Peptides against a protein of PDB entry 3OGK. Designs and how they scored, part 117

Target 1, 307 residues: chain A of PDB entry 3OGK
Amino acid sequence: ATPDRLSRRFPNLRSLKLKGKPRAAMFNLIPENWGGYVTPWVTEISNNLRQLKSVHFRRMIVSDLDLDRLAKARADDLETLKLDKCSGFTTDGLLSIVTHCRKIKTLLMEESSFSEKDGKWLHELAQHNTSLEVLNFYMTEFAKISPKDLETIARNCRSLVSVKVGDFEILELVGFFKAAANLEEFCGGSLNEDIGMPEKYMNLVFPRKLCRLGLSYMGPNEMPILFPFAAQIRKLDLLYALLETEDHCTLIQKCPNLEVLETRNVIGDRGLEVLAQYCKQLKRLRIERGADEQGMEDEEGLVSQRG

## One batch from the design tools (peptide; made by RFdiffusion4, then SolubleMPNN)

Design b1_p19_5_s3 (from b1_p19_5, 10 letters changed)
Fold by OpenDDE base, seed 2:
Structure b1_p19_5_s3 (fold): chain B 307 residues (1-307), chain A 19 residues (1-19)
Amino acid sequence: as target 1 above (307 residues)
Amino acid sequence: SELRKLLRESGPPLLDWEE
């Protein structure tokens, strides 16, 4: 479909999702510079799609100019922007979005590649937004943003329910977790093992409604921090956890209300058996190949066709 | 970051089941 054909057929369109690359490109088989440009679509949105409030670009090339044009064209009418696995922009483009779209509810840039100039975009969002419900920059590499701005967002956005972040040290997010009283989902962060302080994270307080969780680099020493609320966990993202097969079994047994599990092949047939035994409400299971397959000499850590 | 990169490059899922 062409942008002009879309606007002529659906001038009152409220939600648009564009996919610029085939699904096969998800596995880095295609160079990052390959993909469709959003420019002609942004032009069409600006000129002819005046009711559009939700935009989802997946695997597309997005420039700062594109983001600036979109931001100015939709302003406070833009409620959702998802830059899903996109590339070509900088944090200046993000700054334009949060500056002009003060009522944005969902902002996603998961797995997008960009040039980071500064942390102003998150600061601006923290200073002016009170509508945010979903913030997702999972699997991104922001180094210049402040956890204090994330705390401010949590304080000001009472409807904030889902936050996914990059590699923030979890202890730097203590203030955020205290402020995010309605948070239901958290993914990302960084749990850093300290041999000299094994209980480094044991006093971490999570939001009371937290039920969807994925802590990056969580090992068996940190896993017990989940046990007090494991019964309320409905979704676990263990893709970036450092858990072995036995650790999976231990955690799964404590999560009888688990509905969604994402993990690696390390769960093994044993972990799948435990999952089937204890998690009767399971709706979705995703198992990915781990880079650790080269190191898994133990037969127990592999999912076979029998599982 | 390196672990995430390695895990992201692991390819398609072995299993993706949804009820």
Scores: peptide ipSAE 0.035, ipTM 0.703, DockQ to the pose 0.756
Fold by OpenDDE base, seed 1:
Structure b1_p19_5_s3 (fold): chain B 307 residues (1-307), chain A 19 residues (1-19)
Amino acid sequence: as target 1 above (307 residues)
Amino acid sequence: SELRKLLRESGPPLLDWEE
């Protein structure tokens, strides 16, 4: 569809999702000359889609100017912005969004590539937003944002239920976890093994309602931090964990209420057997390929057609 | 560090099962 056709057909559209790389069947519906740029869509949103409160761009090219236009056009009416695997913007664009859209509930830039100028966008969000429910910059690389701002967001946004972050040192998020009393989902962070301090993470206190979790770089030494609440885990993201087959078996056995598992091939047939045995509520299983180097070291870390 | 970088690269899943 074209932007103008969309607005003519659905002038009262509240939610828009655009995909830059559609399935083959949908490809013919997207003009080739648009190159995946959101610009013509943002123009149409600004002019003709006055009730739009949710925008999801997937695999699109988004400029700071596009974000600025969108922000000013929708302002506090914008409740959801998802920049899913997008590129072309900087943190200035994000700053514009959070400055003008102060009632935003969902802000996602998962797997997006951008130029980081500063951490002002997160600071601005922390200073002015009380509506945030979902914050997701999972699989991004922010080096200039402050964990203190994340803590402030948690304190001020009582409806905050899902937060996914990049490679923050988990110990820097202690204040955030204490403040995020209603948090149900957390993904990201960084667990860093310290041979001299093997128990440095053992005193971590997670939000009481946490049931969807994915800690990056979690190894077998850190895994026990989950055991006190493993029975309440519903979703587990192990895509970036450093767990071997046996570690998977150990953890899965402790998660009888697991509904969604995302992991690597290292789970192996043994892990799948354990999963089938102990996780009777499983609804979704995603297995991705691991690093080739890990696959060669652990012969049991292979999923076959048997599993 | 290199391992972490490799883990971040997501290819197509071997399995994506949903009930």
Scores: peptide ipSAE 0.066, ipTM 0.754, DockQ to the pose 0.495; fails the geometry check
Fold by OpenDDE base, seed 4:
Structure b1_p19_5_s3 (fold): chain B 307 residues (1-307), chain A 19 residues (1-19)
Amino acid sequence: as target 1 above (307 residues)
Amino acid sequence: SELRKLLRESGPPLLDWEE
């Protein structure tokens, strides 16, 4: 469908999701000639979709100008913006969004590629937003944003329930975790092994309601930090954990209420057996191919098709 | 991070099961 056709048919549209690489069923949504650019859609949103509250772009090209136009057109009416695996923008575009859309509840840029100019966008968000519920820049690379701004967001946004971040040193997020009293989900960060201080993370205090978790680079030495609340964990993202098969078994046994597990094939058949034995509420299992297989010739780390 | 890229191979998951 063309943008103009959409607005004519649904002038009161509140939610829009566009995919740049549509699956077979969605081929008619984006003409091949548009190259996956959001520009024509943003123009249509600005002119004709005045009730739009939620925008989700997936695998599309998004410019700073597009974001600026969208921000100004929707302003405080925009509640959700998801830039899912998008590219073409800089942090200036993000700054425009958070400057003009001060009532935004969900801001996602997971797996998006962008040029980072500064950390002003997160600072602006911290200074003016009190509505944020979901912040997600998981699997992105920000080097110029401040953990302090994240803490400020947690303090000011009482409804903040889900935060996914890049490679922040987890110890820099101590203040954030203390402030984020209602946080239910956290993914990302960076756990850095220190041979001289094996227990440097043992004093981490997580939000009391935390039940969906994915800590990047968590190894067996850091894994025990989860044990005090393992029984309340419902979702684990172990895609970037540094756990071996036996470590998976140890952790899974402590998570009887686990509903969603995402991990690599390092879990092995043994880990899957343990999962089946101890996690009776499991609803979703995702196993990715690990690149670490090239080094682990050990047959035990392969998930066989027999599971 | 480079480490994340090293941990995951590009491609479809081996398993994606939903109940």
Scores: peptide ipSAE 0.362, ipTM 0.915, DockQ to the pose 0.538
Fold by OpenDDE base, seed 3:
Structure b1_p19_5_s3 (fold): chain B 307 residues (1-307), chain A 19 residues (1-19)
Amino acid sequence: as target 1 above (307 residues)
Amino acid sequence: SELRKLLRESGPPLLDWEE
């Protein structure tokens, strides 16, 4: 479909999702005629889609100018922006979004590639937004943003229910977790093992409603921090956990209400058997190939057609 | 991390089941 045809047929469109780049293509190799650029769509949104409140760009090229135009065109009417695996923008574009769209509820940049100039966008969001429900920059590499701004967001946004972040040290997020009283989902962070402090993370207090979780670099030594509330866990993201097959089995057995599991093939057939035995509420299972395939010659660490 | 990069570059999932 073309932007102009869409607006003519649906002038009162409230939600738009666009998919651009094929998985096999490099972002920078997309021709202009491929439809990988959001520019013509942003133009159409600005001119003709005045009721649009939700925008989802997936694998598209997005410039700072595109974000600025979108931000100014929709302003406080924009409730959702998802830059899903997008590229071409900088943190200046994000700053424009949060500056002009002060009532945004969902902001996602998951797996997007961008140039980081500063942490102002998160600071601006922290200073002015009270509407945020979902913040997701999972699998991104922000180095200039502050955990304190994240804490401020948690304090000010009463409806904040889902936060996915990059590689923040989990201990720096203690204040965030305390402030995020209604948080149901958290993914990301960084658990850093300290041989001299084996119980470094044992005193972490998670939000009481937390039921969807994915802690990056969680190993078997850190895994016990989940045990006190494992029964309430409904979703686990173990894609970036440092768990072996047996560790998976241990954790899964403690999560009888698990509905969604995302993990790597390290779960093995044994882990799948345990999952089937203990997780009767399971609705979704995603297993990805991991880099650990090269090292695990053991049959137990591989999902086979028999499992 | 290098692990994340490798995982992102990985092909389709081995299994994606949804009830």
Scores: peptide ipSAE 0.033, ipTM 0.706, DockQ to the pose 0.584

Design b1_p19_5_s4 (from b1_p19_5, 8 letters changed)
Fold by OpenDDE base, seed 4:
Structure b1_p19_5_s4 (fold): chain B 307 residues (1-307), chain A 19 residues (1-19)
Amino acid sequence: as target 1 above (307 residues)
Amino acid sequence: SALRERLRNAGPPLLDWEA
């Protein structure tokens, strides 16, 4: 489909999802720029899609100019922007979005690649937004944003229910968690082992409604921080956890209400058996490959056809 | 970040089951 055809057919379109780059397996066979630019779509949105409030770009090339045009065209009518695995923009583009779209409810940059100039975009969001429900920059590399701005967002956005972040030290998010009273989902952060202070995370207080969780670099020493509310956990993202097979078994058996599990093949057949035994409400299971590091190929930590 | 990158690039999922 072309942008012009879309607008002609659906002038009152409220939601648009565009997919650009093919899957990685096909990417080597198709030029990188093939149908990948959002520019013509943004132009069409600006001119002809005046009721559009939700935009989802997946694997698209998005420039700062594209974001600026989109921001100004939709302004406070834009409720959702998802830059899903996109590239080509900088934090200036994000700044434009949050500056002009002050009533945005969902902002996602998950797995996007960008040039980080500063942390102003998050600061601006913190200063002016009270509508945010979902903030997701999971698996991104922001180094210049402030945890304090995230805390401010949590304080000001009472409907904030899902936050996924990059590698913030989890202890820097204490204020955020305290402020985010309605938070149901959290992914990301960074748990850093400290041999000199093994219990440094034991006093971490999570939001009371938290039920979807993925803590990055969570090892067996940190895992107990989940135990007080493990029974209310509905979704676990263990893709970036540092848990062995037995650790998986320990955690899973404490999560009887688990509905979604995402993990690595380290769960093994044993972990799958435990999962089947204790998690009767499971609706989705995703098992990804571990890092090809030859040294972690414990045969027992692999999912076989038996499991 | 290095670990995440390695894990992210580990390849396609072995299983993606939905009830």
Scores: peptide ipSAE 0.120, ipTM 0.783, DockQ to the pose 0.661
Fold by OpenDDE base, seed 3:
Structure b1_p19_5_s4 (fold): chain B 307 residues (1-307), chain A 19 residues (1-19)
Amino acid sequence: as target 1 above (307 residues)
Amino acid sequence: SALRERLRNAGPPLLDWEA
């Protein structure tokens, strides 16, 4: 389908999702010159899709100019922008979005590749947005944004229910967690082991409604911080946790209400057995290949056809 | 991180089950 055909057929379109390069392109199986540019679509949105409030670009090339055009065209009517595994933009493009779309509810840049110029976009979002419900820059690398801006967002956006971040030190997010009273989902952060302070994270206070969680680099020493509310966990992202098979078993046993689990092959057949035994409400299971598979000689850390 | 990059390049999931 072409942009022009879409607008002619559905002039009142409210939600648009575009998928660009398939995953195979990431493995150099598809030529780099694949026409996954959003530009023609942004042009069509700007001119003809005047009721569009939700835009989701997946694996597309997005320029700052594209973002600027989109931002100005939709302004406060834009409720959702998802740049899912996109590339080609900088934080200037993000700044344009948050500057012009002050009522945006969902902003996602998960797994996107971009050039970071500054942290102004998050600061601007913190200063002017009160509508935000979902903020997701999971699996991104921001070095110039401030956890204080995230805290401000939490204080100002009372409907904020889901936040996924990059590698913030979790202790820097204490203020954020305190402010985010309605937060139901959190992913990301960085747990850093300190041999001199084994209880470094033990006093972390999470939002009371938190039930979907994925802490990056969570090891067995940090895992106990979840135990007080493990029974209320419904979704668990362990893709970036540093848990072995036994650790998975320990945690899963404490999550009887788990509905969604995302993890690596390290869960093993044993972990799957434990999952089946204790998590009767499980609705979704995703297992990815782990980078650690090459180092684990232990047969128990592999999912076989038996599991 | 190096881990994230490796996981990103790991290909399709081994299992993606939905009830």
Scores: peptide ipSAE 0.091, ipTM 0.766, DockQ to the pose 0.685
Fold by OpenDDE base, seed 1:
Structure b1_p19_5_s4 (fold): chain B 307 residues (1-307), chain A 19 residues (1-19)
Amino acid sequence: as target 1 above (307 residues)
Amino acid sequence: SALRERLRNAGPPLLDWEA
């Protein structure tokens, strides 16, 4: 469909989701730079879709100018912006969004590729937004944003329930976790092993309502930090954890209320058996290929038809 | 990180089951 056709058919559209690339692009079957530009859609949104409050661009090319136009056109009426696996913009575009859309509830840049100029966008968000419910820049590389701004967001946004971040040192997020009283979901961060301080993460205090979790680089030494609230965990993202088959079994056994598990094939048939035994409320299971498969000699770390 | 990049590009899932 074309933008103009969409607006003519649905002038009162409130939610728009655009997909620029087929699945084949994920497997390098087509050039990575293949995809649709959002520009004509943003133009149409600005001119003719005046009730639009939710925008989701998936695998599209988005420029700073596109973001600026969208921001100014929708302003405080924009409640949701998802830049899902998009590319072509910088943090200047993000700054425009948070500057003009101060009542935004959902802001997502998960797996997007962008040029980072500064951390002003997160600072601006922290200074002016009180509406945020979902913040997601999972699997992104922000090096210039401040954990203090994230803490400020948590303090000011009482409806903040889901936060997914990049590779923040988890200890830098202590203040954030303390402030995020209503947080239900957290993914990302970075757990870094310290041989000299093996218990450096054991004093972490998580939000009381936390039930959806994915800590990046969590190994067996860090895993025990979840045990005090493992019974309330409903979703686990272990895609970036450093857990072996036995570690999976240990953790899964402690999560009887688990509904969603995302992990690697290192869970193995053994882990799947444990999952079936202890997680009777499981609704979704996603198993991806592991990076360690090339070096894995242990057959227990593989999922077969038995599992 | 390098690890995340490798894991993101691991290809299609082996299993995506929903009850």
Scores: peptide ipSAE 0.117, ipTM 0.780, DockQ to the pose 0.690
Fold by OpenDDE base, seed 2:
Structure b1_p19_5_s4 (fold): chain B 307 residues (1-307), chain A 19 residues (1-19)
Amino acid sequence: as target 1 above (307 residues)
Amino acid sequence: SALRERLRNAGPPLLDWEA
C-alpha cells in the first residue's frame, strides 16, 4: 500500500506497523540503506493520520528529520514508538521524540543501528516522563547514557513494567532495580567474570515482581543469583548467556512455571528432556544456532530430531 | 560487545515452537 492510499481508507487509524525490506542475509550487519524510507509515511502521518498514537517501524530507514517531524506532529498523543531493527538516525532524533512526546508509554530501539552523539535523550526522558511502561534498547550499544537516568526513570514512572538494555554493568543498576518496584521484565546488562570476586553478584536484589528475565553473559557462577526466585520465572532469554548443557538442566529444573524459553542449541537433547519433565506450562520454545557453529560442536550440545 | 555481535548474527533459529 502507499501512504496516501492508507490514509484515505483509514483516516482514523490509531496504530500503524510498517515492515521494510527483509534482511537478505541473517548473519550480515544491518547496512545503513537496506530498508525502506519512512519519510513518505511520516509525511502522511503528519498531514492525514491525526489520531495515530502507535507507530512501529521494522527494518526501515529513519532519519533524524523523520523523527523530528513525527514528534512534532503527534506530540503527547504518541504513546508508542518502536524503531525495530531500523537505521539512519542519531541520538538527536531520539532527543526530539522524548522532548516533544512527553507522555510516551513505549519506546523501543531494539537492534537498531544509529550514531550516538550523547546521552541527552535518556536524560530528557528521565527529567520529564512519568508515563513510561516499556523501555527497550536491547542489543544496542549506547556508551554515553547514564545508569542514573535509568534509575530516575524507574523512580518517576510507576507503571514501568519492562526494561531491556544494552551492556550496563549489572552492579551499576542496583539503584535502578531498587527503584523499579513494579518491574516484571528485564533483559540485557552485563555480568562480568571476576576470578578474584566470584560472589560479587550474589547479593544483587531484583524487583519482587520480576518474572521475565535475560541477563547477558550470565555464566554458571552467576546463575545462582536467580535461584531464590526461579519458581517465579515465566520467561527466560538465554540467547546471550554463557551456560553449558548441564547449566541449562540445573536452571530449568528450578523453573517449574516457565512459559517461554529462548536459548541456543547448547541446551541439547538432555536439556530438552529436562524441560519437558519440569516445565509443564511451557508455551513457546525458541532455539537458535550457537556462535561457534562453524566449529566442531559437542554432541551433548546438539538438538537432534529426537528432541 | 564482540560476543553479543556474534550471537546476534548467528543466523535463523533451529526451532521456533509455539503452543
Scores: peptide ipSAE 0.094, ipTM 0.764, DockQ to the pose 0.673

Design b1_p19_6_s1 (from b1_p19_6, 10 letters changed)
Fold by OpenDDE base, seed 2:
Structure b1_p19_6_s1 (fold): chain B 307 residues (1-307), chain A 19 residues (1-19)
Amino acid sequence: as target 1 above (307 residues)
Amino acid sequence: MEVEFREPTAAQREREAKR
């Protein structure tokens, strides 16, 4: 479909989702700039789609100019922006979005590739937004943003229910978790094992409503921090956990209300048996092959056709 | 129940390699 045909057919469009072709660059096979440009669509949105509240670009090339044009055209009418696996922009483009779209409820940049200039975009969001419900920059590499701005967002945005972040040290997020009283979902962070302080995370206090989580680099030593509320867990993202088959079995047995599990092949047939035994409410199971499992077809911890 | 098998993305592989 062409942008011009879309506006003519649907002048009152409220939600737009565009999917580019799978970028082989995401698989290190093709240069990063492979994909569809959003520019023609942003032009059409700006000129003709005056009721558009939600924009989702998936695997698209997005420039700072595209983001600036979109931000100015939609302003406070923009409720949702998802840059899902996009590339071509910098944090200047994000700054434009949060500056002009002060009532944005959902901001997603999950798995997007960008140039980081500064942390001003998150600071601006923290200073001016009170509407945010979902913030997701999971699997991104921000190094210049502050956990204090995340805490400020949690304090000011009472409807904040889902936050997914990059590799923040979890202990730096203590203030955030205390402020985020309505948070239901958290993914990301970084649990860093310290041989000299095996219990450094045991006093971590999570939001009371937390039921969907995925802690990056969580090993068997850190896993017990979940046990006090494991019965309320409905979704686990274990893709970035450092759990072996036995650890999976231990955790799964404590999560009888689990509805969604995302994990690696390390769960094995044994983990799947335990899952079937204890998690009767399971709706979705996602299993990914680990990078380390390329070539270990015959070892314990593989999911067979029996699983 | 929906079961989905996926290959890791390059970003996922890089994060796994940093472990």
Scores: peptide ipSAE 0.023, ipTM 0.558, DockQ to the pose 0.675
Fold by OpenDDE base, seed 1:
Structure b1_p19_6_s1 (fold): chain B 307 residues (1-307), chain A 19 residues (1-19)
Amino acid sequence: as target 1 above (307 residues)
Amino acid sequence: MEVEFREPTAAQREREAKR
């Protein structure tokens, strides 16, 4: 489909999702056809899609100029922007979005690659937005943003229900968790083991409605933090957890209401048996091969065709 | 490139036309 055909056919379009070609096809000699750039689509949105509230770019090249044009064209009418596995922009583009789209409800940059200039975009969002429901920069590297701005967002955005972040030290998010009273989903952060302080995280208080969770680098020593509300957990992301097969079994047994599990092969056939036994509400299971698991030939940490 | 789009439902259009 071409941008011009879309607007002519659907002038009252409310939601648009564009998917670029899979990255595997980008490595092969397929010329970066113009179809990978959002520019012609942003032009069409700006000119002809006046009712558009939701934009989702997946695996697209997005420039700061594209973001600026989109921001100015849609302004407070833009409710959702998802830059899903996109590249080509900087934090200046994000700043433009949050400056002009003050009523944005969903902002996603998950797995996007960008140049980080500063943390101003998150600060601006914190200062002016009260509408945010979903903030997701999971699997991104922001080093210049402040956890204080995240806390401010939580305080000001009463409808904030889902937040996914990069590698923030989880203790820096204590204020955020306290403010985020309606938060249902949290992913990311960083748990850093301290041999000298095994109880470093034991006093961490999570939002009362939290039921979808994925803590990065959670090991067996940190896992007990979840036990007080494990029966409330509906979705668990263990892709970046540092749990072995037995740890998986221990945690799964405590999550009888689990509906979605995302984990690595380390769960093993044993973990899958435990999952089947204790998690009768399971709807979706995702198992990925961990990069680190190539070396551990231990049979217990592999999902076979039997599982 | 895959393009997914959603149009307002007939009911949504009717509500918007009455505003």
Scores: peptide ipSAE 0.047, ipTM 0.640, DockQ to the pose 0.016
Fold by OpenDDE base, seed 5:
Structure b1_p19_6_s1 (fold): chain B 307 residues (1-307), chain A 19 residues (1-19)
Amino acid sequence: as target 1 above (307 residues)
Amino acid sequence: MEVEFREPTAAQREREAKR
């Protein structure tokens, strides 16, 4: 579809999702002509799609100028922006979005590649937004943002229910978890093993409604922090956990209400048997191949096609 | 039950290589 045909056919469009070409094409210099740029679509949104409140770009090239134009054109009418696996922008573009779209409810940049100039975008969001429900910068590399701004967002945004972050040290998020009283979903962070302080995470208090969880770098020593509320867990993201097959079995047995599991091949046929035995409410299972598992033909850690 | 198999993304491979 062309942008001009979209506005003529759907002048009252409220939600738009655009998908670019698969990533294999993004590593090759995508010729300008391959329709991967959002620019013509942002122009059309700005001119002709005056009721648009939700925008989702997936695998698109997005510039700071595109974000600035979108921000100014939609302002407080923009409720959702998802930059899913996008590239080409900087944190200046994000700053423009949060400055002009003060009533944004969903902001996602999961797996996007960008240039980080500063942490001002998160600070601006913390100072001016009270509407945020979903914040997701999972699988991104922000080094200049403050965990204190995330705490401020949690305090000011009473409807905040889902937060996914990059590699924040989990202990820096204690204030955030205390403030985020309605949080149901958390993914990301960083659990760092310290031989000198094996119990450094044992006093971590999670939000009472937390039921969808994915802690990055969680090993078997940190896993017990979930046990007090494992019975209320409905979704687990173990893609970035450091759990072996036995650890998976231990955790799964404690999660009888699990509905969604995302994990790696390390779960093995044994882990799948335990899952089938203890998780009768399971609706979705996602298994990814680990990079390390491609070389070890050892039968125990591979999900067979029979399972 | 829905079962989905995916290959790791480039970002996932980079995180796994840092582990």
Scores: peptide ipSAE 0.025, ipTM 0.553, DockQ to the pose 0.601
Fold by OpenDDE base, seed 3:
Structure b1_p19_6_s1 (fold): chain B 307 residues (1-307), chain A 19 residues (1-19)
Amino acid sequence: as target 1 above (307 residues)
Amino acid sequence: MEVEFREPTAAQREREAKR
């Protein structure tokens, strides 16, 4: 479909999702720079899609100028922006979005590639937004943003229910977790093992409603921090955990209400058996091949066709 | 139950390689 045909047929369109790259691009079969530009769509949104509240760009090239145009065109009417696996923008584009779209409820940059100039976009979001429900910059690399701004967002956005972040030290997020009283989902962070302080994370207090979780770099020593609320966990993202097959078995046994599991082949056939035994509410299982698994000849860390 | 087997994306592989 062309942008102009879409606006003529659906002038009252409220939600738009665009996919620029075919699924085959996931396998490096297509050059990384091969993708659709959002520019013609942003132009059409600005001119003719005046009721559009939700925009989802997946695997598209997005410039700062595109984001600035979108931000100014939709302003406080923009409720959702998802830059899903997009590239071509900087944090200046994000700053424009949060400056002009003060009532944005969902902001996603998951797996997007960008140039980080500063942390101003998150600071501006913290200073002016009270509507945010979902913030997701999972699998991104922000080095210049402040955990304090994330805490401020949690304090000001009472409807904040899902937050996915990059590699923040989890202890720097203590204030955030205390402020995020309605948080149901958290993914990301960084757990850093300290052999001299095995209890480093044991006093970490999670939001009471937390039921969807994925802690990055969580090893077997940190895993016990989940045990007090493991029975309420409905979704686990273990893609970035440092858990072996046995650790998976241990955790899964403590999560009888698990509905969604995302993990790597390290779960093995044994982990799948344990999952089937203890997680009767399981609705979705996603297994990815880890980069580390190509070297492990150990049969236990592979999901066979029988599983 | 829906089971999905996927290879990691380039971004996922890069993040895993940084571990």
Scores: peptide ipSAE 0.023, ipTM 0.552, DockQ to the pose 0.712

